# Peptides against a protein of PDB entry 4CIC, part 149

Target 1, 148 residues: chain A of PDB entry 4CIC
Amino acid sequence: KVSTKGHYGVQAMFDLAQHFGEGPVSLKSIAERQGLSEPYLEQLIAVLRKAGLVKSVRGAQGGYILAREPRDIKVGDIIRVLEGPIAPVESVSQDDPEHSLKFDFSVTKSVWEKVKKSIEEVLDSITLADMLKDAEEAQMAQGYMYYI
Target 2, 147 residues: chain B of PDB entry 4CIC
Amino acid sequence: KVSTKGHYGVQAMFDLAQHFGEGPVSLKSIAERQGLSEPYLEQLIAVLRKAGLVKSVRGAQGGYILAREPRDIKVGDIIRVLEGPIAPVESVSQDDPEHSLKFDFSVTKSVWEKVKKSIEEVLDSITLADMLKDAEEAQMAQGYMYY

## One batch from the design tools (peptide; made by RFdiffusion4, then SolubleMPNN)

Design b2_p23_3_s4
Fold by OpenDDE base, seed 1:
Structure b2_p23_3_s4 (fold): chain B 148 residues (1-148), chain C 147 residues (1-147), chain A 23 residues (1-23)
Amino acid sequence: as target 1 above (148 residues)
Amino acid sequence: as target 2 above (147 residues)
Amino acid sequence: RREREREEARRRFESEKDALTLA
């Protein structure tokens, strides 16, 4: 499962992508549109900003913008920033040496590595621009259903 | 991340696959070979048995066996039994209605659905027989490095 | 009240460091 952090991070970044080129967007407006807690969003945006995915704009039209074009931001980039490396199994915390899977058999590891690779490939294949296109197509499909 | 439950479940099932055709295997022996807690393994085996992936054998040679051939058990089958449906995002517990993602935008859902599908495809493409083959190949490769 | 909400949100955010857990 993608953490709530990763999930909401993708939502926030997608909102910024939808407004890309329109100028800075306030956190309040993002929170309202995405159904996110504004305080939670502040923390997410801080991480995303530190990672260079988002820029803060100061002034009367203050807010946030994407630091890159939507086509240059992969979902995988967002997830890696928020959650770190994709790990398909919980790293058995080294802290309990007795439960250290002594026999993490190479074969079971290979299964999880295949899962990891598959997840990475999917997340790296989707950009914010792809998401924007999908949203537009969905809106058009709904519009056509209203005209029929 | 696959839960510890799923991870250890796959390990236990793989151990049973390695001994398939040799008769019942004791939980103690599985626990020792796989580095698992025996009490934890008892819980895992109970779930796997209930799901019909494992059979209990009673008697002097009591223990557990796979209920099906290794080729007929996918890793995905094991994971679904232990963890339920693969969900790529934590279901925001319905318990806090105020934080219900009102705007779970169709587009973000589609991303997670793609991830889910990809994971399912991988896990359903790997059988215990495939794992056995991989283990044999790995042992041969190690053997060839020693010769 | 806003500070408490910020602290709660911070605690939630910090607790969610759980990497991609497959259910």
Scores: peptide ipSAE 0.202, ipTM 0.811, DockQ to the pose 0.097; fails the geometry check
Fold by OpenDDE base, seed 3:
Structure b2_p23_3_s4 (fold): chain B 148 residues (1-148), chain C 147 residues (1-147), chain A 23 residues (1-23)
Amino acid sequence: as target 1 above (148 residues)
Amino acid sequence: as target 2 above (147 residues)
Amino acid sequence: RREREREEARRRFESEKDALTLA
């Protein structure tokens, strides 16, 4: 499972992508549109900003913008920033160190590596621009005029 | 991440696959070979047995066997039995129901569904027989490096 | 109240295991 952090991070980045080119967006407005707590979003944005995925704009119309074009940000990039390397299995070493004899069962490890690779390929194949396009197509299918 | 339950479940099932056709294997022997606690393995085996993936054999040489041939058990079947449906995202609904429910952001959901599908495809493409073959190939490759 | 909410949000954010858990 992607953590809540990863999930909400992708939502926040997608909201910023929808407003790309319109100027800075306030955290309050993102929180309201995405159903996120503003304090939690402040923590997410701090991490994303430090990673160079978002920029803060200062002033009366201050807020946040994407640091790159939506086409240049992969979902995989967002997840790696928020969660680190994609790990398909929880490292058993944390909960029961005594019985976690690293039987690095080579074959079982290979199964999880295949899963990891598959997840990485999917997440790296999806950009924020792809998500915008999918949203437009979904809105058109619902009879909503896409007003960007 | 696959839970510890899923990870150890696949290890236990693989151990049973390696001994398929040799008769029943004791939980103690599986636990020792796989580095699992016997009490934890008892819980795993109970779930796997209830799902019909393993059978218990009673008697002096009692233990457990695979209920089906290794080729007829996918890794995906084991994971679904132990963890339920593969969910790529933790349901935010459990920890903060008030904020989680509102924006089923359809596009974000579609991303996670693509991840889910890819995981399912991988896990359903691997049988215990495939794992046995991979183990044999790895042993042969190691054997050739030592000679 | 806002400071407590910020501190709780920080604790939640820090306690969230930074791992793709397929649980």
Scores: peptide ipSAE 0.214, ipTM 0.789, DockQ to the pose 0.087; fails the geometry check
Fold by OpenDDE base, seed 4:
Structure b2_p23_3_s4 (fold): chain B 148 residues (1-148), chain C 147 residues (1-147), chain A 23 residues (1-23)
Amino acid sequence: as target 1 above (148 residues)
Amino acid sequence: as target 2 above (147 residues)
Amino acid sequence: RREREREEARRRFESEKDALTLA
């Protein structure tokens, strides 16, 4: 499972992508549109800002913007910032010697590494621009269904 | 992260695959070889048995065996039995209306569905027989490094 | 109340383990 952090992070970043070029967006407006807790979003945005994915704009029309174009932000970039490296299995903390899965057999590790690689490839293949395009296509499809 | 349950389940099933055809294996022996807690393994084996992936053998040489050949058991089958359907994101429980992600936008869902599909494809592409082969190849490679 | 909500949100945010979990 993607953590709530990762999930909501992608939603917030996608909202910012939808408003890219329109100027700064308030956290309140993002929270309202995406159904997110504003206090939670404040934490997310702080992390994303520190990672350089989001910029804060000060002033009367203050808020947040994407730090890069939507095409230059992968979903994988967002997930890595929020969740760190994709780990398919919990690293058995080396420190508990008794439950140290001593024989973390090379073979079982290889299975999880394949899973990791697959997830990374998918997440790195999707940009915020791709998501925008998908949203536009979905809207057009809905529009056609109402006119038929 | 794969849950500890999924991780240890795959390890236990792999141990049974390594001993396939040799007769029943005791939980104690699996636990010792795989570095698993025996009580935890008992719980895992109970689930795997109920799902028909493992068989219990009674008697003096009692224990557990794979219910099917290693080639007929995918890693994905083991994970689905232990963890259920692979869910990339927690289904926001519909019941909390306030935090109902009302706009679970079709687009964000599509991202997670792609991730899910990718994971499923990988896990369904690996059998216990494939894992056995990989283990043999790794042993051979280590043997060649020592000579 | 708002401060509690912020603290709870912070705790939730910090308690969430930073890794994709399958289950």
Scores: peptide ipSAE 0.267, ipTM 0.821, DockQ to the pose 0.097; fails the geometry check
Fold by OpenDDE base, seed 2:
Structure b2_p23_3_s4 (fold): chain B 148 residues (1-148), chain C 147 residues (1-147), chain A 23 residues (1-23)
Amino acid sequence: as target 1 above (148 residues)
Amino acid sequence: as target 2 above (147 residues)
Amino acid sequence: RREREREEARRRFESEKDALTLA
């Protein structure tokens, strides 16, 4: 499962992509459109900004913009920033020494590495531009369904 | 991340696969070999048994066996039993009505569906028999490095 | 109230550090 952090991060970034070139977008407007809590979005945006995926614009029309074009931002980039490295297995907290995953048998580890690689490949194959295109296609398809 | 439940479940099932045809394996022996807590393994095995992936054998040499051949058990089957359906996104607990994922925009959902499908394809492409083969190959490779 | 909501959001955000949990 993608965490809520990753999920909402992609939503927020996608919202910024939809408004790319239109100027700065307020967190309030993103929160409203994406159904996110503004305080939560503030945390997400802070991380995304620190990672250089988002820029803050100051002033009366202040807000946030994508730091790069939608085509230059992969979903994988967003997830890596928010979630860190895609780990296929929860690292058992080092804190319980008795349950040390000492026996991460090489074979089971290889399974999880394959899963990780597959996830990475998928997420790195999708850009915000691809998502924009998919949204446009979906809207056109809905528009055509209303005319039929 | 695969949960600890999924991870240890696959380990336990793999241990049972390694001993497939040798008779029932005790939970204690699985726990020792796999570095699992016996109480945790009891919970895992209970779920796996209920799902029909494992059988319990009673008696002095009692324990557990795979219910099917290793080739007939996919890693995906184990994960689905232990984790439920592979959900790419944590369903925000229905309990906070205000944060209803109402705006799961179709496009973001499609991204997660693609991730889900990819995970499922990988996990369904790997059987316990494949894992056994990989283990044998790894052992042979280690053996050849010692000579 | 806003500070509590920020703290709760922060706690949620920090607790959600669990990466792509294939749950």
Scores: peptide ipSAE 0.185, ipTM 0.790, DockQ to the pose 0.099; fails the geometry check

Design b2_p23_4_s1 (from b2_p23_4, 13 letters changed)
Fold by OpenDDE base, seed 2:
Structure b2_p23_4_s1 (fold): chain B 148 residues (1-148), chain C 147 residues (1-147), chain A 23 residues (1-23)
Amino acid sequence: as target 1 above (148 residues)
Amino acid sequence: as target 2 above (147 residues)
Amino acid sequence: KAIKLDDTFGSDDKGYLKLEFES
């Protein structure tokens, strides 16, 4: 389960990528297209802006733009900004604080570290440009299915 | 975030793997070694048993054993039993149920599907036997540092 | 805050492993 923040953050960034080069996009328009509440999107965009992934443009045609080209923004970058670093399970047994996992089972921890590494590799291998390409390919495929 | 169930389930299964061939292990002993509450472990073991990953042995020396060899149990098998299938984010926006993600953004979904696939591949590539080997290697490395 | 794997992977009500990225 990708956190709501991560999911919506990627959606919002993808929307901005789709409009990259077209000028600033309003939060309202992003919210409408992505099915997000505007207040929630404002919070996400604020974080993304502070991290330097998004820029605000002021003026009558103001709004938000990607701070970098879509090819220079990895999904991993977005997730790290919104969610922080992907860390292995610190097994905080919330339910039984007294049974602190005394045995830092190095081996079980290593399993989760491998999972973490794999996730990071995947997320760092996907750029917003890759997502744009995938979207174009999907649209073309749908277009071809309508003509058949 | 691996769920507590997944984490503890893997730990419990690993404990059983370490004792594989030594006979049945009591839940109490597993709980003590793994730092788990016995009642919680009972719940985990019940699920694992129903899924056929663990067997109960009755008698004076009763307890639990792995139902298969450690090499035949993937971490992915354990996780699927305890947590179910690794599903991509069904973005159930808990906070705003009215804004159901109308746009099944196929592209964003594909990102999470790729993540899912990667996780599955990793978890399915690791067996309890691999974990045993890693533990042995770690113990040897620690032993060499003390000498 | 490091994304705890425990927060990233949870069971949903349907019994699916959910990837939760928690900050």
Scores: peptide ipSAE 0.036, ipTM 0.796, DockQ to the pose 0.147; fails the geometry check
Fold by OpenDDE base, seed 3:
Structure b2_p23_4_s1 (fold): chain B 148 residues (1-148), chain C 147 residues (1-147), chain A 23 residues (1-23)
Amino acid sequence: as target 1 above (148 residues)
Amino acid sequence: as target 2 above (147 residues)
Amino acid sequence: KAIKLDDTFGSDDKGYLKLEFES
């Protein structure tokens, strides 16, 4: 399971992508549309802003915007910011310290490294623009006109 | 992170693969070689046996063997047995019930489904035989004669 | 914070592989 943090982060960024070019979006509006608590979203946005993926706009019509075009933001970028780098399988499961993988069994490690690489490749192959396109296609298939 | 269960399960199965054709291997010997507690290994082996990936052999030289040839066991098979199906991102993080993903946002779900598919493809592309080959190649590269 | 692969794959209560991203 993707962490809640990663999931909601991608969801929030996607919402901002849908409104890209329309001006700043309030956190409240994002929270309402995405079914997120506003306080939780504030935490996510703070991290994303610090990482330079989101910009805050001040003023009466202030809020947040993507700092870059949707095509220039990969899902992998969002996940790395929120979750950190997709680390290799650490042999130490914190949940069972008694069963710490004492032996970095090189062959089994290689399996997990392949999995990691595959995940990274997938996440880096998907941009917010790709997600917008997919959403548009899905809406068209459902008979809903998606106005970008 | 692969769960400890999945990791150790693959490790134990790989140990059995290395000894495939040599007869039954005791749990004690597997535990010693793989750095696992014997009780924990017993639990893993019980699940793997129930799933038909491992067979028990009774007798003085009893123990466990792979139920199938290493080429016929995918890493994905082991993981599915131990961890269950690689489920799509369940929207409900139990850790924050207040932030339960209320909306199955279809587009974000598709991202995670792509990730899932990619993981499955990788794990299903690797057999225990492939792992044996990789181990042999690594040993040769290190100048160790694999006897 | 590195996505720890150990946190990426866990058993959920339903016995599914849970991708846990290390926070």
Scores: peptide ipSAE 0.032, ipTM 0.787, DockQ to the pose 0.150; fails the geometry check
Fold by OpenDDE base, seed 5:
Structure b2_p23_4_s1 (fold): chain B 148 residues (1-148), chain C 147 residues (1-147), chain A 23 residues (1-23)
Amino acid sequence: as target 1 above (148 residues)
Amino acid sequence: as target 2 above (147 residues)
Amino acid sequence: KAIKLDDTFGSDDKGYLKLEFES
C-alpha cells in the first residue's frame, strides 16, 4: 500500500507536469481532475512547495506550477518529500511492544536494506517526464484501438 | 517499515534455517533467540506450517523444522505466506474516503507496479541459504577484527 | 492478505517511508 500521501502526491505532481508551460493551475482544478479533496490537496501542495518542488503564483489567474521541469523531478524526489527517506524502520511490534527486542539481527536487516535499495532505484529511475511519455503512449494506443 | 509479521516471520524462518539438520526446535527457544513473544511466534508458525514452509514434530523433543531445505525457501515465499501477494492496492484515501475517486490513473499505477516487481525480484532472489551464508561471512569478518 | 502497495509504503512518525505489508 503506497501511502495515500505518496500516491496522491505523485498524481498531483503529474497533473502539474501535464500542465507545465501552460501557466498556474488552481488547486480546485487539480483536485477535480485527480479526484482529490481540495483540503487534502492543499496539505500536499504545502509540503511540496516547502520542499521546492512546486511554486505558487499569485494573482487572479494564480495557482501552482512545478518549480522544476518534469525531467528534473524524480518520483523518488516526490516520495522522499512526502514520506521521508525510505528507511528500514525498526520493527516495533505493534502487537507486542513489550517483546519487541531490538534484535538488530544484521542478516534480516540486510534483506530489508536490499529491498529499500531496489525501491529507491526504481523510484529514482522514473521522472515526471517519463510519466508524461507513458501517458502519451497510452493515449495513442487507445486511439488506435478505436480506429480498428 | 516491513510489517511486523513479515519481519518476524523472516527472523523465525532464519532461526529454523540455522538449526536445519539438528532436529526439531521448540517455539520457546526460537522466541528467546529472536526476541519474540512465544504467543506471537505461535501465530506465525501456525501460518507458516499451514503453508507448508514449516513442519511440526511431535514428542518430548518435538518442535518445528523447516519443511524444505533453506536453499528451497525464498524470502519472497515467506512474505507471500505471511503478508499475501505483493499487489498494488487501490488507494482508498483513508484520510478522505469520500473523495477517493478510483482514479485508476494508469500511469501512476504503472509506477507502483514497477516498484512491486522490483520488490518481488529482490525477495525472490534471496533464499534462507543465502541468509545463512551472509551470517557466516559476517561472523568471520567479526572474528578477523579481533585478531 | 496481499501485500497491498498502498500498505507497503507509509510514513512513520519519524518521517520514514515504512514498508507496511498489509495482509
Scores: peptide ipSAE 0.033, ipTM 0.792, DockQ to the pose 0.272; fails the geometry check
Fold by OpenDDE base, seed 1:
Structure b2_p23_4_s1 (fold): chain B 148 residues (1-148), chain C 147 residues (1-147), chain A 23 residues (1-23)
Amino acid sequence: as target 1 above (148 residues)
Amino acid sequence: as target 2 above (147 residues)
Amino acid sequence: KAIKLDDTFGSDDKGYLKLEFES
């Protein structure tokens, strides 16, 4: 599972990417389009802003913009900002403190490290610009299905 | 996060792999070596047995063995049995049911599908035999540090 | 918060592995 925070963060950033160059977008409009609660979005945007991925524009036509071009923002950047570094499983078994197995097993740890690395590579390979392109391709494909 | 269930399941299966060909291993001995509670291990082993990854041997020297050779058991097989299929993030936001956003966004879904696929590929690329080899290499490396 | 791999894999109500990133 991608955390809700990571998922919604990527959605919000993608919404801003779709409007990149068109001026600032209100949180309300993002929330409405993405089906997010405005208060939750405010929290996400605050973190993203602090990390320098989003800028706030003040005024009557104020709102938020991407701080960088869509091509310069990786999905991995968004996730790292919102979720922190993808750490190996330190089994903090919150559910059973007695079974806080210090995974002394170097071999099992290595498996999870490989998984982590793979996730990082994927997320770092996808930019907001790539997502925009994928969206355009999907829209074109839908348009073709209506004409057949 | 890999679930505790998945993690311990892989550990238990790896322990069985280390003893493959030596006969049945008691749950108690696995639990002791892997630092698992025996009751928790019993639950894991029951699932793994039902899935055909582990066999039970009855008798005074009974216990459990791998049902297949270590090379024929992928980490992905273990995880799928214990955790189910690696599904894309259906945001069941348990924490905020009001924000159960149906991710209607095909594009964001595709990102998570790529992540899923990558995880599956990694886990399906690692067998218990690979893990055994890695353990041997690690032991040899430690041996060289002492000489 | 570090994305802990332990939270990355959870079963949903349908028994699917959910990638949970530690917030």
Scores: peptide ipSAE 0.035, ipTM 0.788, DockQ to the pose 0.173; fails the geometry check

